# Peptides against a protein of PDB entry 5HB3, part 2

Target 1, 150 residues: chain A of PDB entry 5HB3
Amino acid sequence: RQMQDRCMSEYNQRIRNAPEGSIDPFRMACYKIIGRCDLSNRSLDGLQTDVNDWIWLQFNLARETDRSLELAGESYGLAELQASIREIGLKHFPKTAAEDTNGSFGMFFYLQILAGMFEQAIAYLYPFSYVDAVHFAIALTYYGLLRPVD

## One batch from the design tools (peptide; made by RFdiffusion4, then SolubleMPNN)

Design b1_p19_8_s4
Fold by OpenDDE base, seed 4:
Structure b1_p19_8_s4 (fold): chain B 150 residues (1-150), chain A 19 residues (1-19)
Amino acid sequence: as target 1 above (150 residues)
Amino acid sequence: MLEQLRKENEQRLLEGLRS
């Protein structure tokens, strides 16, 4: 708790008061990860990252801890992450095979799986790759991860 | 060639995800 508070303090101080170009992006990343600072901005500015880094950060920032220990508006758990993934899907990924120009559907499927959105992931994959969707559905069902629709 | 295309697509996606 003490360390987290310190990280948050330093993060806020630097982001507000540091001279332009003087901020070490790696240091800021450390503050964000350890202190869970500024959860409204879930990115590592000034760093070259890939999608794996992005999703890793999302999960690291997501917590299912007692929200009473967090300030109002700083809650970010699995539900919020899943909501973010849904939103991202609507904005940045193809909705049908006909819209798929870059072959990015697999990445969105992957993101949904990581976020535990199994039913949605299978439903999404189905029109792109029927065979793959069926195989994943079987596997997920076998392990009790795929739930029937009520 | 395929790896390059993958990287380019990934970077484009990242730009969208950060917005």
Scores: peptide ipSAE 0.187, ipTM 0.769, DockQ to the pose 0.554
Fold by OpenDDE base, seed 3:
Structure b1_p19_8_s4 (fold): chain B 150 residues (1-150), chain A 19 residues (1-19)
Amino acid sequence: as target 1 above (150 residues)
Amino acid sequence: MLEQLRKENEQRLLEGLRS
């Protein structure tokens, strides 16, 4: 708790008072990741990142802890991450094969798999690639990750 | 050329994910 308070204090002080361009983005990233500062902003500013970095950060920040220990409004666990991925899917990814212009359906499938949304991922992939969906379904079932319908 | 386009598309997607 003391460490988190110190991290938060320094994080806020630097954001508010540091001259423009003087903040080390890697230091700020450390406060974000280690100190869990400002969980409402789950991104790393001033760093060159890709989608893999983004999803890595989301999982790193996600915690299944006692909500009573978290600051009000800053609860973020796997359920919240999954909800975010669902929302992202609705906004930024094709819903049907007809809407797919750049093959981005694979990325959304990948994100769903990483988040443990296996049934939804297979259901999403099926209209884009039947064969691939079946193969993934078989593999997921074999490892007990997909719940088959009786 | 194709690699550049891929990177640009990924960056646009990432910007959307952060918003």
Scores: peptide ipSAE 0.184, ipTM 0.764, DockQ to the pose 0.453
Fold by OpenDDE base, seed 2:
Structure b1_p19_8_s4 (fold): chain B 150 residues (1-150), chain A 19 residues (1-19)
Amino acid sequence: as target 1 above (150 residues)
Amino acid sequence: MLEQLRKENEQRLLEGLRS
């Protein structure tokens, strides 16, 4: 906790007082990750990142803690991440195979799987790739992650 | 060419995710 507090303090001080262009983006990233600073901004500024980096950051910042112990407005857990992924799906990914022009359905499937949205992921994948959906469903069921409902 | 298109698509997606 002491380390976290120090990270938050340093993060805030640098954001407020550092001259433009003088901030090391990697250092700021470290402070943000360790200190969970400014959870309303879940991005790493000044760094070249990809989707894997983005999703990794989301999971790293997400915590299943007592909401009462967090700063007001700074609550962020798995539920919020899942909600974000759903929203992203609605905005940026095809709903049907007919809408798929870039083959991006696989990425959304991947994000859903990572977020533990297994039933939704399989349901989404099915119209795009029946065979793949069945294989993943079997595997997920085998490991007890997918619960077939009668 | 396909790899480039994939990269461009991922970049556009990432920009959308950050917004």
Scores: peptide ipSAE 0.187, ipTM 0.765, DockQ to the pose 0.523
Fold by OpenDDE base, seed 5:
Structure b1_p19_8_s4 (fold): chain B 150 residues (1-150), chain A 19 residues (1-19)
Amino acid sequence: as target 1 above (150 residues)
Amino acid sequence: MLEQLRKENEQRLLEGLRS
């Protein structure tokens, strides 16, 4: 708790008062991750990152905690992450095989799986790759992550 | 060429994820 409070304090102080170009982006990233600072901005500014880095950050920032203990407007859990994935899907990924111009459907499937959206992920993958959808459905069912109809 | 196109697509996606 003490570490989190110090990270939040330092993060806010540096964002407000640090001279231009003097902020170490790695240091700021540490404050954001440990202190969960500024949850409205779930990115690492000033760093070169990829999609895996982005999704890793989302999971680290997501918490299932009592919302009464958090600042107003800064609640972020698994439900909010899943909602974000849905919105991203609508904006940036193909809805059908006919709309697929760059083969990016696999990335959206991957993001849905990581976010625990198993039924939606299989349903999404099915029209793009029937065989892969069936294989993943079998595996997910085997591990108790997909609920088959009785 | 294919690798370059893949990287460009990933970059555009990442920009969308941050928005």
Scores: peptide ipSAE 0.184, ipTM 0.761, DockQ to the pose 0.506

## One batch from the design tools (peptide; made by RFdiffusion4, then SolubleMPNN)

Design b1_p24_7_s4
Fold by OpenDDE base, seed 2:
Structure b1_p24_7_s4 (fold): chain B 150 residues (1-150), chain A 24 residues (1-24)
Amino acid sequence: as target 1 above (150 residues)
Amino acid sequence: MLSEKEEEEFKKLLEEALEKRLAE
């Protein structure tokens, strides 16, 4: 708690007093990830990132927080991340094989798997690649991550 | 839920990822 308070104080001071762009973007990233400062802004400005970095960041920020200790009314956990993944899926990924024009279905499958949305991931993949969906379903079931429907 | 800004960033990253995949 003391460390978090210190991070918040430093973050606020730097954001308010430092010239724009003068703060090391990696330091800012540390404030967000370690200090959990300004979690409403999940973007890391000044850093070149890719989709893997994005999802990694989302997971790191989506930590279970004790509501009693949260200074900021922002609770972002796994459930919220999963909701976000679902939402972006509806907006940015093909719903059916017929809609697949760029082969991006695999990316959405990947994101769902990372987010622990195993049943949804398999269900989504099935119409695109039956064989792959079955293989993943078997593997996930073997590890107890997929609950077969009776 | 993602903010509009976050969604736009994701969209950009997705497009970049797809472009990279197509280039490989």
Scores: peptide ipSAE 0.317, ipTM 0.838, DockQ to the pose 0.795
Fold by OpenDDE base, seed 1:
Structure b1_p24_7_s4 (fold): chain B 150 residues (1-150), chain A 24 residues (1-24)
Amino acid sequence: as target 1 above (150 residues)
Amino acid sequence: MLSEKEEEEFKKLLEEALEKRLAE
């Protein structure tokens, strides 16, 4: 796309020629998202962000496209994001209610839901909060997002 | 999968989020 080519050209020009810290962080973010520039760096330097901003960025950078069609020469899709979320879960979130010391289980449930990992999210939530897991399962089933076991 | 740098950034953001929740 012409827009992507232009963004990549401008990004490359600026990153090579501009003094460090002189580029507007928001503009840099635009180059990254629209132009898919420097996708190996999935952080937004110079911006105050939170976990919601982080996950939003990950989704925007994730594309279900053929690797050969990517201008950056790399492939990062929903599957890779889901794998990342799973890995984060294993490392940074409680696996059982007994391990939960800070109530962070809800955050991991939230991340899994956002990533479309509905079955896994419900399964994860169930031992922490049975009632909530059932409520979410009902809602997800109603919207056709949860696949019931036949 | 996330790089070590990206994972560390996430961990930081997670800690900040949890701290905010505990302060409420």
Scores: peptide ipSAE 0.321, ipTM 0.840, DockQ to the pose 0.762
Fold by OpenDDE base, seed 3:
Structure b1_p24_7_s4 (fold): chain B 150 residues (1-150), chain A 24 residues (1-24)
Amino acid sequence: as target 1 above (150 residues)
Amino acid sequence: MLSEKEEEEFKKLLEEALEKRLAE
C-alpha cells in the first residue's frame, strides 16, 4: 500500500508536469501495473506490444478481491474482462464458418478459454472445427470446468 | 467494456497479428 501511494503521487506529478513523450514509457507501464495508476486508461503509450501482451495486461489489471479498496472508477474484474471479450468477438471475429476468411476464429477461441468462458468457447468452436471442439469439451469436462447439459 | 481508444488499439494489434501469420 505504501508503494502504491508513492507510485500514485509520482504518476500524478509526472502526468501533470512533464512534457508529452519525455517520460520513459517503461516507467509509466510500471506505475500502471504495479502502482495501479489510472486504470481507466489501459493503453501503454510508447511501447511496442502485441496481442499476447494485451491479454496479459488485461489479466494483470483485473482484480476480483478487494475491489472496494481500489480508487473509485478503477475497479475491473473478471466479469468486465469477459464482457470486453464478448464485445470484441461480436465486432472483430467471424460468427460463422462462412465468414471465416483468415482463420482468426482460433484466436477468439483462445481468448475465451483464457477468460474462463468455456461453454461459450466450445459452442463457438464447434461449427469451425468439430474434432477440436469435441477434444476440448472432453478435456474441460474431465477437469470439471465444463458443465454438461442434462 | 473497452473504451473506443482501447478498442482501436486492440483492432490494430489484431491486424498486426494476422499480417504476421500471413507472412509466415
Scores: peptide ipSAE 0.286, ipTM 0.824, DockQ to the pose 0.745
Fold by OpenDDE base, seed 4:
Parts: C-alpha cells; structure tokens; sequence
Structure b1_p24_7_s4 (fold): chain B 150 residues (1-150), chain A 24 residues (1-24)
C-alpha cells in the first residue's frame, strides 16, 4: 500500500510536469501495475508488445480486490476484463467454424480461459473442436473451475 | 469495456499474431 501511494504521487506529479510522452514506458507500466494509476487507459505507449503481453497486462490489472478499499487507486476487476474479452470476441473472432478462415478461434478460447470464463470458453470451443472442448471440460471440472452441468 | 483506442490496439496485435503464425 505504501508503494502504491508513492506510485500514485509520482504518477500525478509526472503527468502534470513532464512533457507528453516523455515518461519512460517501463515506469509507466509500473505505475499501472503497482500504482493502479489511470486504469481507464490500459495502453502502454512506447513499448513493443505482442498479444501475449497485452493479455498479461489486462490480467494483472484485473485485480480481485474489494473496491471499497481501493480509495487511492482506480478499480478494474475481473468483471471488467471479462466484459472486454466478450466484446472483442463478438467483434474480432469467428462465431462458427465456417467463419474461421485463419484458426483464430484458439486465441479467443485462450483469452476466455485466462479471464476465467470457463463455461463460455468451453461452449465456444465446442463447435470448432469437439474433442478438445470435452478434454478441457473434464480438466476444468477436475480442478473445480467448471461448474457441473445441471 | 475496451475503449476504441484499446480495441484498435488489440486488433492490431491480433493481426500481427495471426500473421506470425501463418509465417511459421
């Protein structure tokens, strides 16, 4: 908490006093992750990243904390991440096997799994790969991550 | 939900990832 407060202080100071874009991108990342500063903007300018870096960041920012205790920082939880993943899924990923021309369904499945959207992930994967969906369902159930079918 | 900027960035990253996969 002390570190977070310090990060917030430094962030605010630098945002006010530093030229636009002059803040070291790695420092900015620290402000985001540790200080939870300006979580409305989760982009890290100046860093060469890939999709894995992106999802890692989103996952780390989506902390499961009591929002009532986040007085000094912005809140961004799992629900918000899940909403984001759902949204990008609707827009950027195939909904059926017939729509899948590049095999990107696996990426969306992966994103859903990381976001804890296990039931949705399995349901999504099923029409693309029945066998894989069943295997993942069994595994997730074994680890108590998938709710039993009613 | 993602902002328009964030969504565009994600889309770019996704495209890059797919292109990379196709090149493998």
Amino acid sequence: as target 1 above (150 residues)
Amino acid sequence: MLSEKEEEEFKKLLEEALEKRLAE
Scores: peptide ipSAE 0.328, ipTM 0.842, DockQ to the pose 0.795

## One batch from the design tools (peptide; made by RFdiffusion4, then SolubleMPNN)

Design b1_p26_1_s3
Fold by OpenDDE base, seed 1:
Structure b1_p26_1_s3 (fold): chain B 150 residues (1-150), chain A 26 residues (1-26)
Amino acid sequence: as target 1 above (150 residues)
Amino acid sequence: SLFNEKELEEFEKLLKKALEERQKAA
């Protein structure tokens, strides 16, 4: 909490006193991730990022800092994230093997796994690659992450 | 939805880039 409070304090001071655009992008990232400052803006301007960085950022920002005290809030954020992933899937990824022209199904599978949507991820992967789906299912089951449906 | 239009646009941009790079590597 001390670190978070310090980050928030510094953020507020810099926002008030620093010229626009003068804050180091990495420091700004720290304020957002650690200090939970200005979460309405979930982009890191001024930094070169890829899709993996973006995913990592969104996942972290969706989570609460103090899980013990803000469990309900964290759950809410995760639910929203998962809902967004589903929407992204519907809009940007193939639904069937016939629609897959560039092999992008793997990326959506990856997103679902990162979001903790294990059952959905396996179900999605199955029609694209039976062998891979089975292997991942076995692995996830071994680690206690996949639950069989009754 | 957790993501607004701006965030989704950024994702689409990054996704497109990633897919293009993957195609080049294949």
Scores: peptide ipSAE 0.147, ipTM 0.736, DockQ to the pose 0.522
Fold by OpenDDE base, seed 5:
Structure b1_p26_1_s3 (fold): chain B 150 residues (1-150), chain A 26 residues (1-26)
Amino acid sequence: as target 1 above (150 residues)
Amino acid sequence: SLFNEKELEEFEKLLKKALEERQKAA
């Protein structure tokens, strides 16, 4: 893509020539999102963001393409994103209803849904709320997003 | 892991904020 090439070119130029911290935060965000520049830093410094923005950014930067065919200098696969979400779940969210002290299980359910981990999300929600799990399972099945279990 | 300690810390801060906002909306 022409836009990616221009972003990468400008990014490299500015990193070399611009004083430290002088790059506009919005422009930096464009370099990361459109140009796929400096994916080792997956944050939007200098901008007001929330958890939804963070999740969106991670998903946006994810690509399900062969690295050998990647046009950008850096890649961030969907599988890697999902693995990271799973890791976050193991470390920061309750695994059972008994471990739920602040009602945060819903947020992890939401994270899994946004990452396309539909079967895992339903399986996770089931022990916390049977009724909600069934409702979401029906909805996801209706939209063709949930695979039946053999 | 794709996330280092700094990235996880940022997520935790944002998560906490989101939970607080949820409580206010309830």
Scores: peptide ipSAE 0.153, ipTM 0.739, DockQ to the pose 0.559
Fold by OpenDDE base, seed 3:
Structure b1_p26_1_s3 (fold): chain B 150 residues (1-150), chain A 26 residues (1-26)
Amino acid sequence: as target 1 above (150 residues)
Amino acid sequence: SLFNEKELEEFEKLLKKALEERQKAA
């Protein structure tokens, strides 16, 4: 709490007083991750990141267990993250094999798996690659992550 | 939505980069 308060104070001061773009990107990242500052902006400007970094950040920002310790409006949980991923899927990824123009279905499958959306991931993959969907379903079932359909 | 337009644009950029890298590696 002490660290968070200090981060918030410094963040507010720098945002108000520092020229735009003058704040060190890594320092900004610390303010967001540790200080939970300005979670309305869930990106890390000025840093070279990839899709893995992006999803990692989203999970770190999702602090459902610590919601009571956070300021109002500065927290969201896994459920909200999963809902956002569903929305991203609808906007940016193919729904059927016929819509697949750049082979991006695998990327969305990957994102869903990382987010723990196992049933949805398998259901999504099935029309694109039947064999792969079955193999993943078997594996996930073996580890108790996928419930068998009766 | 949890993401504003800026965040979605950033994601799209990352997605594009990822796809380009996959194509290059193939």
Scores: peptide ipSAE 0.140, ipTM 0.709, DockQ to the pose 0.611
Fold by OpenDDE base, seed 4:
Structure b1_p26_1_s3 (fold): chain B 150 residues (1-150), chain A 26 residues (1-26)
Amino acid sequence: as target 1 above (150 residues)
Amino acid sequence: SLFNEKELEEFEKLLKKALEERQKAA
């Protein structure tokens, strides 16, 4: 909390006094990740990032936290993340094996797992890779993350 | 949703890049 408050204070000071785009990209990243500042802009401008970095960032910023308690920062809930993942799925990933041209279904499965959408992830994966879906289902059940069914 | 059109576009770009790299490695 103390660190977050400090970051927020510094961020607010800099945005008031610094020209747009003049803040060190790495420092800006710290403000966003640690200080959770200005999360309306959830990109790390000026840094070379890949899809894994993007995923890490978005999921890091998404927390199951009561927004009313985070007075010194911003946060996005798990529900919002899950809704976004669903939207991404509808727009960018295949719905059936017939639509799969590059094997990208695995990435969407991965995103769903990270978002805690276990049942949906397994259901999605099943028509693409039966064996993998079964294996993951068994594992998730073992760890109590998936409800057993008949 | 959490992501807007700009963010989704960025994701698409990054995803495409990742898939291309994956294809090259395969």
Scores: peptide ipSAE 0.167, ipTM 0.751, DockQ to the pose 0.617; fails the geometry check

Design b1_p26_7_s3
Fold by OpenDDE base, seed 5:
Structure b1_p26_7_s3 (fold): chain B 150 residues (1-150), chain A 26 residues (1-26)
Amino acid sequence: as target 1 above (150 residues)
Amino acid sequence: MEELKKRIEELWKKGLPHAQEIHNSL
């Protein structure tokens, strides 16, 4: 908590008071990651990042905290991450096999798996790749992560 | 399990170009 508070203080002070061009983006990234500063903006400003960096950052920032201890409006847990993945899926990924032009369905499947959306992930994958969906369903069931529908 | 892991990696790699485009648009 003390380290997080220091990171947040330094982050806010630099954003508000630092002269233009004097902000070290790597230092700001460290404060953001360690202090979970400004959770409304889940990006690393001033740094060149890729999708792997983005997804890593989302999961790093997503923490189950007691909502009572977080400032109103800055809660970012698993539920918010799952909601973001759903929204991204609806906007940017194919909904049916007929819409799949670039084979990107696997990426959205994997994002759902990482977020613990196992039933939705299998249901999504099934029309794109039956064999893969069955194999993943078996594995997830074996580990008790998938609830079979009776 | 290793075969499943390999299949996940293949699916991930195939989706990377499109995912990067999405990332750049966010």
Scores: peptide ipSAE 0.216, ipTM 0.759, DockQ to the pose 0.830
Fold by OpenDDE base, seed 1:
Structure b1_p26_7_s3 (fold): chain B 150 residues (1-150), chain A 26 residues (1-26)
Amino acid sequence: as target 1 above (150 residues)
Amino acid sequence: MEELKKRIEELWKKGLPHAQEIHNSL
């Protein structure tokens, strides 16, 4: 708790008071990751990042904490991460095979798998690649991760 | 399991350019 409070204090102080161009983006990234600072902005500003860095950051920031201990607006758990992935999917990824121009459906499938959205992931993949969807469904069922709807 | 891992990697690599464009827009 003391370290988190210090990270948050330093983070906020630098954002508010640092002269323009004097902010070390790596230092700010450390505060964000370690202190979970500013969970409303889940990006690493001033750093060149890719989608792997982004998804890694999302999972590192996501914590199942007692909601009673979190300040209003600072809750970010698995449910919020799943909601974010769903929103990204709706905005940026093809919904049907007919909309797929770049073969990007596999990326969204993988994001859903990483987030534990197994049923949704299989349902999404099926119209794009039914063979792959069946193979993944078998594997997920074998490991008890896919819940067949009764 | 190795075949499934390879397939996931292939699907990921195919989506990577589009995902990077999305990332750059966020």
Scores: peptide ipSAE 0.171, ipTM 0.727, DockQ to the pose 0.886
Fold by OpenDDE base, seed 4:
Structure b1_p26_7_s3 (fold): chain B 150 residues (1-150), chain A 26 residues (1-26)
Amino acid sequence: as target 1 above (150 residues)
Amino acid sequence: MEELKKRIEELWKKGLPHAQEIHNSL
């Protein structure tokens, strides 16, 4: 808690008071990651990031924290992450095998798996790769992560 | 498990270029 508060304080102070161009983006990234500062902006400003960095950041920022400790409106837990993934899927990934021109379905499947959206992930994968969907379903069931619909 | 891991990695690699394009558009 104390460390987080310090990170937040430093982050806010720098954003508000630092001269233009004097902000070390790596330092700000550290505050964002460690302190979960400014959860409304889930990007690393001033850094050249790739999609892996973005994904990593989203998952690292997503915490089931006591909502009482988060500023009103800045709750970012698993539910919010899952919602974001759903939105990304709807906007940017193929919905059917017929729409899949780039073979990108696997990425969205994987994002859903990472987010614990196991049933949705399997359901999504099924029309693209039946064999893979079955294998993953078996594995997820074995580990008790997939609830078989009775 | 290793086969599934490998398959996930393959699917990931295949989707990565498109995902990067998405990222660049955000």
Scores: peptide ipSAE 0.199, ipTM 0.781, DockQ to the pose 0.874
Fold by OpenDDE base, seed 3:
Structure b1_p26_7_s3 (fold): chain B 150 residues (1-150), chain A 26 residues (1-26)
Amino acid sequence: as target 1 above (150 residues)
Amino acid sequence: MEELKKRIEELWKKGLPHAQEIHNSL
């Protein structure tokens, strides 16, 4: 708790009071990751990041914490991550095979798998690649991750 | 499991350019 409080204090002080251009983005990233500071902004400002960095950051920040210990409005767990992935899917990924121009359906399938959205992932993949969907469904069922509807 | 892992990686690599474009636009 003391370390987290110190990280938050330093983070907030620098964001509010640091002269323009004097902020070390790597140091701010450390406060973001270690201290989980300002969870409303899940980006690393001032750093050149790619999509893998973004995904890594989302999963790293997602924690099931006692909501009583988190500041009001700064809870970010698995449910919030899953909601974000759903929103990204609706906005940026094909909904049907006919809409798939770039073969990007597999990326969204993979994001859903990473987030534990197994039923939705299989349902999404099915119209794009029947064979893949069946193979993944069998595997997920074997490991007890997919519950067949009786 | 290795075959499925490989297939996921292939699907990921195919989608990566589009995902990067999305990331850069946000």
Scores: peptide ipSAE 0.248, ipTM 0.819, DockQ to the pose 0.905

Design b1_p26_7_s4
Fold by OpenDDE base, seed 3:
Structure b1_p26_7_s4 (fold): chain B 150 residues (1-150), chain A 26 residues (1-26)
Amino acid sequence: as target 1 above (150 residues)
Amino acid sequence: MEELLKRLQELWEKGLPHAQEIHNSL
């Protein structure tokens, strides 16, 4: 608790009071990751990041914490991550095979798998690649991750 | 399982350029 409070204090102080250009983005990233500061902003400002870094950050920040220990309104767990992935899918990925121009459906399928959205992932993949969807469904069922609807 | 993971990786790699474009636009 003391370390988290210190991280939050330092993070907030630097964001508010640091002269322009004096903020070390790596230090701010450390506060973000370790201190879980400002979970409403899940980006690393001032760092050149790629999509892998972004994904890594989302999953690292997602924690099931006791809601009593988190500041009111800054809970970020698996449910919030899954909601974010759904939103990204709706905005940026093809909804049908006819809309797929660059094969990007696979990325959204992958994100859903990483987030444990197995039923939705299979349902999404099915119209794009029937064969892949069936193979993944069999495997997920074998490992007890996909619940077949009786 | 190894073949399935390989296929998953292929699907990821194919989508990566588009995802990077989205990331850069945000």
Scores: peptide ipSAE 0.412, ipTM 0.887, DockQ to the pose 0.907
Fold by OpenDDE base, seed 1:
Structure b1_p26_7_s4 (fold): chain B 150 residues (1-150), chain A 26 residues (1-26)
Amino acid sequence: as target 1 above (150 residues)
Amino acid sequence: MEELLKRLQELWEKGLPHAQEIHNSL
């Protein structure tokens, strides 16, 4: 707690008081990751990042904490991550095989798998690649990750 | 399992050429 409070204090102080262009973006990234500062903004400002960095950050920031200990509005757990992935899917990925122009459906499938959205992932993949969907469904079932609807 | 992980990686890599556009919108 003390370390997190110090990170948050330094983060806020630098954002508010640092001269323009004097902020070390790597230091700010450390405060973001370690201190979970400003969870409403899940990006690394001033750093050139790619989609892998973004995904890594989302999963690292997602924590199941006791909601009673979190400040109102700063909770970011698995449920919020899953909701974010769902929203990204609706906005940026094909919904049907007919809408697929660039083969990006596999990336959304991957994101859903990482987030533990196994049933949704298989259901999504099925119209794009039947063979892949069946193979992944078998594997997920074997490991007890896919629940057959009784 | 190794084959499935490889396939999962392939599916991810197919999306990478368009990933930057998606990332910039996130």
Scores: peptide ipSAE 0.445, ipTM 0.902, DockQ to the pose 0.811
Fold by OpenDDE base, seed 5:
Structure b1_p26_7_s4 (fold): chain B 150 residues (1-150), chain A 26 residues (1-26)
Amino acid sequence: as target 1 above (150 residues)
Amino acid sequence: MEELLKRLQELWEKGLPHAQEIHNSL
């Protein structure tokens, strides 16, 4: 808690008071990751990041915290992450096999699996790859992660 | 399970060439 509070204080102080161009983006990234500062902006400003970095950051920042203990009034947990993934899916990924031009459906399937959206992931994958969907469904069911539809 | 994890990785990697466009829109 003390380290988190210090990171948040330093983060806010630098954002407000640091001269333009004096902010070390790596230092700000450390404060954001450790302190979970400004959870409404889940990006690392001033750093070149890729989709892997983005995913890592989303999952690192997503914590089931008691909302009552979050000082900033911003809660970012699994539910918010899942909502974000749904929105990304609707905007940036094919909805049907006929819309698939680049094979990116697998990435959206992967994101849903990582986020624990197993039923939705299987339902999404099924029209793109029947064989894969069945194999993953069997495995997820075996581990008790997928509820079979009666 | 190992084979499924490998397949999952393959599905992810297939999307990577287009992932930067998605990332920039996030």
Scores: peptide ipSAE 0.447, ipTM 0.902, DockQ to the pose 0.824
Fold by OpenDDE base, seed 2:
Structure b1_p26_7_s4 (fold): chain B 150 residues (1-150), chain A 26 residues (1-26)
Amino acid sequence: as target 1 above (150 residues)
Amino acid sequence: MEELLKRLQELWEKGLPHAQEIHNSL
């Protein structure tokens, strides 16, 4: 708690008061990751990042905390992450096999799996790859992660 | 399980270029 408060204080002070170009982006990244500062902006500004870094950051920042303990009023948990993944899917990924030109459906399937959206992931994959969808459904069911619709 | 993980990795790798394009556009 004390460390988080210190990170938040330093982060806010630097964002507000640091001269232009004097901000160390790595230091700001540390405050973002450790302190979970400014959860409305889930990016690492001033750093060259790839999609893997972005994904890692989203999942790292997502925490189920008791709402009562979050002083800053900004909560970012699994539900918000899942909502973000849904939005990304709707905007940037094929909805049907006919729309798939580059085989990008697999990435969206993977993101849904990582986010624990197992039913949605299988339902999405099914029209693109029936065989894969069945195999993953069996595995997820075996581990109790997929709820068979009775 | 190993085969499924391998398949998951293949699906990820195949989608990675498109995902990177999306990331670069945001």
Scores: peptide ipSAE 0.399, ipTM 0.885, DockQ to the pose 0.927

